# Designs tried in a protein design run: peptides against a protein of PDB entry 3H8D. Part 20

Target 1, 122 residues: chain A of PDB entry 3H8D
Amino acid sequence: DMKRQQRFFRIPFIRPADQYKDPQNKKKGWWYAHFDGPWIARQMELHPDKPPILLVAGKDDMEMCELNLEETGLTRKRGAEILPRQFEEIWERCGGIQYLQSAIESRQARPTYATAMLQNLL

## One batch from the design tools (peptide; aimed at target 1 R10 I11 I14 C65)

Design b2_p14_5_s1 (made by RFdiffusion4, then SolubleMPNN; from b2_p14_5, 7 letters changed)
Fold by OpenDDE base, seed 2:
Structure b2_p14_5_s1 (fold): chain B 122 residues (1-122), chain C 122 residues (1-122), chain A 14 residues (1-14)
Amino acid sequence: as target 1 above (122 residues)
Amino acid sequence: as target 1 above (122 residues)
Amino acid sequence: KISLQEYLENETEE
């Protein structure tokens, strides 16, 4: 239920095309995830050369993490865990509220902490 | 070059649709990767309900791991690393040789240890 | 494409 721990994570990635370039020429993307208890509720990816990707549970499951939080090892990855606001700020700037809202209205979103919070605000 | 260390890894994943089911009803898939030095050369995914996915560097970069080996933490994930033959056996059974060969012939594959070994055999 | 989370570290704290 909503007493589940909400945890947020961020890790960098390098574009495939940039992997073999010099350090200064490697543009870094960022992968973000929100876990509602053991299961991912939201994911987003920032890229240096294309629009951000936003994903919500239920709608985008095929594109999102399939592992539970413990299986990912994110909790043990130094520097990976971030504060809720550090996720939400990026999520909001990328249009995440509108994206999640649309998923709810179309009945594509799985109920999560994120959907509940959005619905309380609407 | 070809003196790079070849390392192979395997981790399980649970299908999104099975995540919330009872343990006995969760069908497990398997993710495999071959790293040629720091960079992934081959990836494959076994699923309990659909055909295996085979991916090779150069051709399938957009679908493959974007992190270098150290960034993944696979080397630190207990039980993740497997023997070369444990990867190759599955790769062969899934038609990986033919898949890689076609990628080479179409000039889509990036040169890796895997392409070199295949070319030496042909 | 599978999530990057599947390739994340699973390191134990010392």
Scores: peptide ipSAE 0.085, ipTM 0.466, DockQ to the pose 0.107
OpenDDE base, seeds 1, 3, 4, 5: peptide ipSAE 0.055, 0.068, 0.054, 0.049; ipTM 0.602, 0.617, 0.459, 0.611

Design b2_p14_5_s2 (made by RFdiffusion4, then SolubleMPNN; from b2_p14_5, 6 letters changed)
Fold by OpenDDE base, seed 2:
Structure b2_p14_5_s2 (fold): chain B 122 residues (1-122), chain C 122 residues (1-122), chain A 14 residues (1-14)
Amino acid sequence: as target 1 above (122 residues)
Amino acid sequence: as target 1 above (122 residues)
Amino acid sequence: KTSLQELLENETEP
């Protein structure tokens, strides 16, 4: 049902290699998620020292957050929720449109709000 | 189509009676809007000295913003866009659920994302 | 796999 609430989240992270470094030497990464209702539709990771990671439901399930939205606690974490555009802007910059399109074309993508929106765009 | 983007906006306003008062004596009101795609679905106004105003599409068209979203310029106004919950929290506090429900029951409400969500809740 | 739990525990403070 496309009536499912679309919610977007972002949290900063410190890469494991920097966990024990001085704060000034800790490079921030960013973890992003798009939830289509209770279930993740897209995940994205910005890393300070490697290319961004793009993940889409169906194709990348084993690499994505396995928790439903409520289980994540993200809805209760202050400052975690972001506007759709704050996700989409980064998603687009990272080549997310092409990534999702390829997943659809290869029949690897699970239908989500994201796949539907992409299909409306093309 | 329920695939329409749901976007929420908030802008402060100064009541007409306070327009020419000193800044310290200007009471802020808040104007809120929910757009279901290009068209307004709900409007809400918080006033410093009177009860909140709730407006729903179909019923209150003559009192609501008549511009489509693009025409409003809200999408281009920094800080105007808010999270869905930031609208809904105030909407709920103001009795918006009951207001919209009554509009549906009286057959005055135009079908929107908001009416659909309410129908899913009840 | 980047665990959300690990990220939440090791997040940067604002």
Scores: peptide ipSAE 0.035, ipTM 0.592, DockQ to the pose 0.671
OpenDDE base, seeds 1, 3, 4, 5: peptide ipSAE 0.035, 0.035, 0.028, 0.035; ipTM 0.616, 0.607, 0.480, 0.593; seed 4 fails the geometry check

Design b2_p14_5_s3 (made by RFdiffusion4, then SolubleMPNN; from b2_p14_5, 10 letters changed)
Fold by OpenDDE base, seed 1:
Structure b2_p14_5_s3 (fold): chain B 122 residues (1-122), chain C 122 residues (1-122), chain A 14 residues (1-14)
Amino acid sequence: as target 1 above (122 residues)
Amino acid sequence: as target 1 above (122 residues)
Amino acid sequence: RVSLEEYLANETEE
């Protein structure tokens, strides 16, 4: 149903290699998620020293968060929830439109709000 | 089209009667808006000394913001945009569901994302 | 599958 609630989240992460470094030497990454109702539709990871990672439901299920939205506790984490545009702006910059388009065309993407929006855009 | 972007905004206002008072004596109200694409779908006003005001498109057009979203400049006002839930939580507390339902039943409400969501809920 | 815990930063790291 295309009337599911769309919610977006962002949390920081520290690379395992930096885990035991002094605070000033820890490079921060960013983990993003788009939930289409209870299920993740898109995931994105910004890293300080490697290309961004883009993931879409259906194609990348094995690499994406396996928890449903309620299980994540993200809705209860202060500062984690972000505006749609705060996600989309980064998604677009990282080539997310093309990535999702390719996943749809290869029939790897599971239908989500994200796939429906792309069909509107193209 | 139910694929229009839903955007929510909140800005403070000071009552005219408090306009010339000292800052500590100014009671702050809150103006809320839900835009369904370029058009306002719902408006809500919290006042410190009177009941909240609820307004829905079609029924209350004369009392609602007449500007389209771009004309408002709200998208360019830092801190004005809010999460959907930040609007909905207040809307629900103020009796917004019942207000919108009544507007639909009386055939006064213009079809919007908000009316469609209510049909999903009921 | 990857869990959220793999990404969640500790409070001491923030």
Scores: peptide ipSAE 0.113, ipTM 0.623, DockQ to the pose 0.399
OpenDDE base, seeds 2, 3, 4, 5: peptide ipSAE 0.088, 0.092, 0.057, 0.110; ipTM 0.487, 0.621, 0.492, 0.625; seeds 2, 4 fail the geometry check

Design b2_p14_5_s4 (made by RFdiffusion4, then SolubleMPNN; from b2_p14_5, 10 letters changed)
Fold by OpenDDE base, seed 4:
Structure b2_p14_5_s4 (fold): chain B 122 residues (1-122), chain C 122 residues (1-122), chain A 14 residues (1-14)
Amino acid sequence: as target 1 above (122 residues)
Amino acid sequence: as target 1 above (122 residues)
Amino acid sequence: RISLEDYLANETEP
């Protein structure tokens, strides 16, 4: 059912390799998630030193958050929740539309709000 | 969307430990799957020597088939596809209703045709 | 699968 609540989140991360460096040498990345109801639909990661990672449900399940939304605690994490456009803007800039489209065309993408939205745009 | 095609499959398996035994000593198990459209919703395994395994999407993703339906080749495997009731009868006998209900109540179950059906029965 | 905890920053930048 596509009437599920769409919620978007962003949290910073530090690369494991940078964990014990001086703060100035800890390059910050960003972890983004789109939850379609309780389940993640899209994930992306902005990195300071490599291309962004884009992930979509169905195709990339093993690389995505395994927790349902409630289990993540993201809804209770202050400052984690972001506006839809704050996610979508980054998603678009990173080539997310093409990525998801390709996943749909290859029959890899699990149907989500994101796939439905994309199908309306194309 | 719950208008997806519901398809059910069953294939036999031989336990790894029995693979090289004489045929009479190869106890056959049965692997069952319910696909809600391209994605698995429920899986169960009948074993000759242990309790059945019941799995539901969202809760048991790591233990379930990771392939979409097309990737499995099940639709092309002769004799693999079964009638809905052939799955449901076994599911019910194995306590699947309670299992799925518990997964829903714990917010672990991903919404599927199976969860929707159950919610209509209870 | 990757746990959410693996992404969380362990330190806050000053």
Scores: peptide ipSAE 0.111, ipTM 0.384, DockQ to the pose 0.249
OpenDDE base, seeds 1, 2, 3, 5: peptide ipSAE 0.083, 0.097, 0.082, 0.034; ipTM 0.596, 0.599, 0.597, 0.579

Design b2_p14_6 (made by RFdiffusion4)
Pose (drawn by RFdiffusion4):
Structure b2_p14_6 (pose): chain A 119 residues (1-119), chain B 122 residues (1-122), chain P 14 residues (1-14)
Amino acid sequence: KRQQRFFRIPFIRPADQYKDPQNKKKGWWYAHFDGPWIARQMELHPDKPPILLVAGKDDMEMCELNLEETGLTRKRGAEILPRQFEEIWERCGGIQYLQSAIESRQARPTYATAMLQNL
Amino acid sequence: as target 1 above (122 residues)
Amino acid sequence: EEPDTDMYMRLVNH
């Protein structure tokens, strides 16, 4: 029913902007958009646990801008294939995280919940 | 979900003559494919030593890869799949819009998602 | 891969 689009933004800590390149610890931010709305958000950090977020339970913590108002479709190198998102998501325990939110009635139905519930 | 049937692939390549040269002397080219479901709709090749090759379904059937998407194994090759923009950027810089527009005007281009997309643009 | 912290800070709720 809707186009699935995935984005990735590598980032460094604000405290690392003016250190030498070897001292800049990298992280990655990810987003899965189910149409205009974000279904899953994922953050890999070099200094704390991975942040996994799903539509519904985590609306407050997730990016609140829809796809058009982010400008992500306009940024070079930002969009990634579905597997590039799914591989990282699975290695972070994302399948169990989304499943747990589904069973406890905390998950808003999206293409992502439909995929886990099907298989 | 015609858009979901669209799949794009890129294979970097070198000539055999450059196989054992230093990495800086390996003149790379790129082969590309746009699959409209099981069949190749557009094929594109950037070569280090000759003009770029642009091919469209219908007009260029003899010259294009004859295998369908499953027969190629491309969906199983790591790093081969690219986003539509990665194909389109190169296709445009090669004159691919003019090449596809001409094939449509000469009626040689078989209707595909690619011809449908160019027509919605015009 | 080059980082974009400004884009990250703009999009992520802290």

Design b2_p14_6_s1 (made by RFdiffusion4, then SolubleMPNN; from b2_p14_6, 6 letters changed)
Fold by OpenDDE base, seed 5:
Structure b2_p14_6_s1 (fold): chain B 122 residues (1-122), chain C 122 residues (1-122), chain A 14 residues (1-14)
Amino acid sequence: as target 1 above (122 residues)
Amino acid sequence: as target 1 above (122 residues)
Amino acid sequence: EEPDTELYERLRVK
């Protein structure tokens, strides 16, 4: 349903191993989420020391945020919400299009706004 | 076409009468735009001393930004791009839904993402 | 924005 609001969020995090290091020695990661209405459609993590993690609804449910949007508190966190392009730009750079496409082709992806848009693009 | 990127922008303006006043005596207006792909779909102006101006593509073309998105430079202006909800919230408060609906019903509105979404809502 | 590792951990599958 195209009536669902698409909302995108990003939060920085410090990896557990760095939590008690000097600030100059802390490397930030970034957690990204795309919510299609109340439920997550895509999740992405940028880590300072390992490859990006890309996750799509349906395929990666067990590894993704299980909270609905309201439960996350992201809408109430200042600076967390980002523009669609701010998500998509990173998603594309990380190979997200190919990842989602593969999930669709293998029938693992749950239909979302993201899957619909990709199918329109291809 | 749902492939078109929806992008929203806001820039402040100072009314001509205030341009050379002390900063504390300048009242800002706000110019808002919704671009459906390269072309503007909706425009909105908040003024400090008069009612909001609402404009929709098709109906109000002669009063709206005639530049395509790239020509405006808005995408390159820091702080200009805003979240969809940041536009829609003000649009709704200003009676934009009713305005656009009326334009659709009178067959004055050019079909855009905005008209499509409204028709889904009603 | 400052890191919010606590939130990050909450948003992840436990």
Scores: peptide ipSAE 0.401, ipTM 0.660, DockQ to the pose 0.765
OpenDDE base, seeds 1, 2, 3, 4: peptide ipSAE 0.398, 0.397, 0.397, 0.398; ipTM 0.631, 0.648, 0.652, 0.656

Design b2_p14_6_s2 (made by RFdiffusion4, then SolubleMPNN; from b2_p14_6, 6 letters changed)
Fold by OpenDDE base, seed 1:
Structure b2_p14_6_s2 (fold): chain B 122 residues (1-122), chain C 122 residues (1-122), chain A 14 residues (1-14)
Amino acid sequence: as target 1 above (122 residues)
Amino acid sequence: as target 1 above (122 residues)
Amino acid sequence: EEPDTELYERLTVK
């Protein structure tokens, strides 16, 4: 629904396996999320040593953040919120359009703002 | 069109009459813009001494920025780009929804992403 | 921005 606010977030992380390594040996990952209102619509993770992880609501619920937006604390974390374009640029680069489209076509995707926008784009 | 990037900007300005005053006596205004692709869709100005100015494409072209997004240099100005919500919150507070709706109903508004979204919301 | 692995873990733990 158009009343739901679309918000995007990004946080860097260090892999648990690298936590106790020297700073130079801690490879940084990036966690991205698109929230359609209180619930996550898309999630994406950039890892230093493996392919990006793309996740879409409905299809990948088991692997995605279960916390609602307020519970995440992301709205209160300085620097976490990003512009839509900052999410979309990476999403597209990682093949997110094809991934979401495939999820829609296989009827695995839960309808979200993301699915609606893609359907308008195609 | 869904292919057009929606981008929002905000810059402060000092009124010409205050230009040569001491910094403390320069009343700050705020200039807001919503660009639907390369062209401005909505413009808003907060003034310290008069009501906010609301402008929508088609209706208020004569009073709005004529520069395309690239020509404005806003994409290269640090701190100018803002989140959609940061624009919309002020837009709504200033009566922007009613203003844009009125422009649509009077058939003065040029179709933009903003008009499309409002039509979806109503 | 500095890494926030603790937050990451909270967001991703199932």
Scores: peptide ipSAE 0.392, ipTM 0.649, DockQ to the pose 0.709
OpenDDE base, seeds 2, 3, 4, 5: peptide ipSAE 0.387, 0.392, 0.387, 0.392; ipTM 0.638, 0.521, 0.647, 0.651

Design b2_p14_6_s3 (made by RFdiffusion4, then SolubleMPNN; from b2_p14_6, 8 letters changed)
Fold by OpenDDE base, seed 5:
Structure b2_p14_6_s3 (fold): chain B 122 residues (1-122), chain C 122 residues (1-122), chain A 14 residues (1-14)
Amino acid sequence: as target 1 above (122 residues)
Amino acid sequence: as target 1 above (122 residues)
Amino acid sequence: MEPDQELYERLRVK
């Protein structure tokens, strides 16, 4: 359903190991989310000291944000919402296309805007 | 073609009458553009002292930006790119839905992402 | 935008 609004968000986090360090010694990670309407379609985490985490709806539901968009408060958090390309650029660099493709091919991915767009691309 | 990237931009302009006034006495207008891939789909101007201008591809080509997206330099201008909703919210408030609908019904609108989405909505 | 650890934990952990 192309009527659903596609919205993207990003928030920084501090890795647990740095939580109580001096600010200058804290390393930031970044949490990304793509919401297809009220529901999350993709989630991504960039970590300062480990590989990116990529998650797609259907396949990774148990590891993904369970809150609907309104429940997250992201729409009300200043600076959290990002451009689609700001998400997609990182997603692509992290191998997200291949990850989602694999999830589709294995029939693990829940149909979303993301799956539809990928299938348009292939 | 849903493969095309939808990108939105906004830049301020100063009305000619204020061009040489002190900065505090200049009134800003806002120029908005929706690009459906490389081509403009919608254009909108908010003026400080006259009604909004709404323009849609096909109908208003002679009054719209003639440059493709890359030629505009908008993608490289810091702060120019805006969220889809930042465009759509203003578009809706200015009567853009009705304007585009009328253009479609009169067969003046060139098919774009915008026309497709509107037809999904109606 | 400053890190919001509480928000992060709320979003990522069920």
Scores: peptide ipSAE 0.330, ipTM 0.629, DockQ to the pose 0.643
OpenDDE base, seeds 1, 2, 3, 4: peptide ipSAE 0.323, 0.324, 0.323, 0.098; ipTM 0.596, 0.614, 0.617, 0.438

Design b2_p14_6_s4 (made by RFdiffusion4, then SolubleMPNN; from b2_p14_6, 6 letters changed)
Fold by OpenDDE base, seed 5:
Structure b2_p14_6_s4 (fold): chain B 122 residues (1-122), chain C 122 residues (1-122), chain A 14 residues (1-14)
Amino acid sequence: as target 1 above (122 residues)
Amino acid sequence: as target 1 above (122 residues)
Amino acid sequence: EEPDTELYERLRVE
């Protein structure tokens, strides 16, 4: 349903191993989420020392945020909400289009705004 | 076409009469734009001393920004781009839904993402 | 924005 609001969020994190290091030795990661209405459609993590993690609803449910949008508190966290393009730009750079496409083709992806948009693009 | 990127912008303006006043005596207005792909779909102006101005593509073309998105330079202006909800919240408060609906019903509105979404909502 | 590792951990599957 195209009536659902698409909202995107990003939060920085410090690796657990770096939490008590000197600030200069802390490397930030970034957690990204796309919510299609109340539920997550895509999740992405940028890590300082390993490949990006890309996750799509349906395929990766067990590895993704299980909280609905309101439960996350992201809407209430200042600076967490980002523009759609701020998510998509990174998603594309990380191979997200191919990842989601593959999930669709294998019938693993749950239909979301993201899957619909990709299908329109292809 | 749902493939078009929806982008929203806001910039402040100072009333001509206030341009050379002390900063504390300058009242800001706000100019809002919704671009459906390269072309403007909706425009909105908040003024400190008069009612909001609402404009929709097709109906109000002669009063709206005639530049395509790239020509505006808005995408390159720091702080100009806003979240969809930041536009929609004000649009709704200003009676934009009713305004756009009326434009659709009178066959004055050019089909855009905005008209499509409204038709889905109604 | 400052890192919010606590939030990050909460948002992840345990």
Scores: peptide ipSAE 0.374, ipTM 0.654, DockQ to the pose 0.771
OpenDDE base, seeds 1, 2, 3, 4: peptide ipSAE 0.372, 0.370, 0.373, 0.373; ipTM 0.647, 0.637, 0.648, 0.650

Design b2_p14_7 (made by RFdiffusion4)
Pose (drawn by RFdiffusion4):
Structure b2_p14_7 (pose): chain A 119 residues (1-119), chain B 122 residues (1-122), chain P 14 residues (1-14)
Amino acid sequence: KRQQRFFRIPFIRPADQYKDPQNKKKGWWYAHFDGPWIARQMELHPDKPPILLVAGKDDMEMCELNLEETGLTRKRGAEILPRQFEEIWERCGGIQYLQSAIESRQARPTYATAMLQNL
Amino acid sequence: as target 1 above (122 residues)
Amino acid sequence: EPDTDFYEWLMEKH
C-alpha cells in the first residue's frame, strides 16, 4: 500500500568535532519510512547500547518529521537498500524488539509489523 | 507497486589487460541494468576506452543481456544492487533521456516502467 | 562521511 524507504546517516559525537580524524568515533543513524511515516529507527553508537525504536511504543523518542519534511530524499548518499537496514536491525536484536512490542500491544501496525507477523 | 518490481544493478569491471596492473592503473568501467520485473528494461555500460553503451528494451534486444533477473543471480550478488537514483544519475549524464525519448518517438521502445516514467515526466 | 548536524536536526523536538 505504501513505498518503503530506508535512510542512513553516519555521525560523530558533538564532542569530537575538533579532535584529529583518528580520535573521531563514528556511529550510524537509520530510518525506515513506511510511506510518509517512520516505522523503525535505529542508532548505532560507539559509546552506548544500540538504540532500537518502533512506531507506537517509541513515538516520543523517534524522529517526529515525516519523510518530506526531513529532506532525506534530497541528501546524497543518505538512502540505502532495504537489506542494508535489515541486516543491521537483525544484528541488534531488532526482530525480538519489534516482536516484544507487538505482543505487549505497544506496536503501531506498519509494513514492518506485517512482515514479522507473516513469517 | 509497479515501483516494487523495479530493480537496479551495477557491476564495476576492468579489462583483462589491466588485471594484474597496479590498483591506480586499473581503468574501471561500470555495467548497469534496470529490471522491470523479470526483464531488463535498460542496460548501460561506462567504458574506460570507448563510448558509453545505452540499450533499451525493444529497440536493442539483440545487444542486451538475454537472461531474466532470476537467471542472472544478481539479487544474490553482494553489493551489486543499487538504488534507482544511482542508475538514473548515470543514465542522464550519458544522454539516456534523449536516447529513450527517441526510441519512444520511433516507436521502437517496448513499453516498460522506464517508458511509462519518462512519459509521466513529459 | 559523518553528518552530525543533520542527525541532531532530525532528532530535534519542538

Design b2_p14_7_s1 (made by RFdiffusion4, then SolubleMPNN; from b2_p14_7, 8 letters changed)
Fold by OpenDDE base, seed 1:
Structure b2_p14_7_s1 (fold): chain B 122 residues (1-122), chain C 122 residues (1-122), chain A 14 residues (1-14)
Amino acid sequence: as target 1 above (122 residues)
Amino acid sequence: as target 1 above (122 residues)
Amino acid sequence: EPDTELVLELKRKY
């Protein structure tokens, strides 16, 4: 049901190799998640030295968050929650529209708020 | 000075993508470090899905731990410290002898306990 | 068992 609450989160991460470097020498990545109700619909990872990772529900379930939103504790992490547009802007720049569209066309994506919005947009 | 205390550490890590998976679906990597006195001499990372990373002081300073041993807090992490042979066995299996030897021959390695031991061995 | 190295920064802070 598209009446589910849409919530977006972002948290920084550091590569294992950078864990014990001086802060100035740590290259941060960013982990993004879109939750359609309690379950993740899209996930995205920005890396400092490799292409972004795009993941969509149905197609990439095995690579995505397997916990429901409450189990992640994201809602209790200060500063983790972001605005929808903050997610979408990066998603768009990373080619997320094309990625999700392809997943829909190949019938690999499960229906989510994200798929519905895309089908409304195109 | 080769009279410095040689200490070895290992800690597991989880990839960002696996952070929010069920425990059974998390592939662990292993981060290893050899400290020659207060400073790191060798570092090694075992990954679940890519080749191991080998690093030696002098050559790979920018990719290695930049903190002194006390600053890392490793000595205060339960179960992090390992026996010398526990490090060396994995190091050898990963081709560490050849890697360090090459770094010495190319004059990229800085002198450490590790370089001294290798030169004694060969 | 040794403590897991935390890749996610926020988890390291908390």
Scores: peptide ipSAE 0.026, ipTM 0.630, DockQ to the pose 0.152
OpenDDE base, seeds 2, 3, 4, 5: peptide ipSAE 0.024, 0.025, 0.026, 0.025; ipTM 0.631, 0.644, 0.640, 0.631

Design b2_p14_7_s2 (made by RFdiffusion4, then SolubleMPNN; from b2_p14_7, 7 letters changed)
Fold by OpenDDE base, seed 1:
Structure b2_p14_7_s2 (fold): chain B 122 residues (1-122), chain C 122 residues (1-122), chain A 14 residues (1-14)
Amino acid sequence: as target 1 above (122 residues)
Amino acid sequence: as target 1 above (122 residues)
Amino acid sequence: EPDTELVERLLAKK
């Protein structure tokens, strides 16, 4: 639906435990977000020392960013916005399709652009 | 539909008439493309000295890029790929919505992601 | 470059 912009963002972060280490010892994580209009639809976290975290709206609201897109400031941060495929590629590698599919099947997913697209695919 | 990647590109060009001028006198145009999977769905050209050109698949095939995405080499060209909104913003400013709408209504448009999204919007 | 502060803000809950 053209009425809501789909926007994707990526922010690198350093683990709390590494914050005071030498630069070469600071392992980098990656925070990803897919916003369907003003609200987050999917969130993903890549960690250097644990499995990736996949989160989808409706199912994982308690663990996801609760700010609307404007509140995040992501649209104003240089280098934060990424191409859809840059998100999707990682999402797929992490098993995101199956994760979202399961959320839909269990009736846990809130309808989003992501759920709609997945349903078109399947 | 998640089965086809939507990818957008922008390439600057110099007018043929300016090719041999001093750099400051070379007026820059912009070539835009929306690829719906392997094939172009929309093309747009911004010119420094004439109205923008809008082209949609089906209607304007004779004037559009005839290469598939892989053949273009755009995916391998640094800085060529742009965000969807970077295309859409310009497309809309140029009257692209109305242009595509008219092409659909006249039955000239080939079904693409763009036509589908527009029909969802309207 | 990393922006851990931003991520922490984004992950924070009210």
Scores: peptide ipSAE 0.303, ipTM 0.630, DockQ to the pose 0.838
OpenDDE base, seeds 2, 3, 4, 5: peptide ipSAE 0.300, 0.298, 0.261, 0.298; ipTM 0.609, 0.626, 0.564, 0.611; seed 4 fails the geometry check

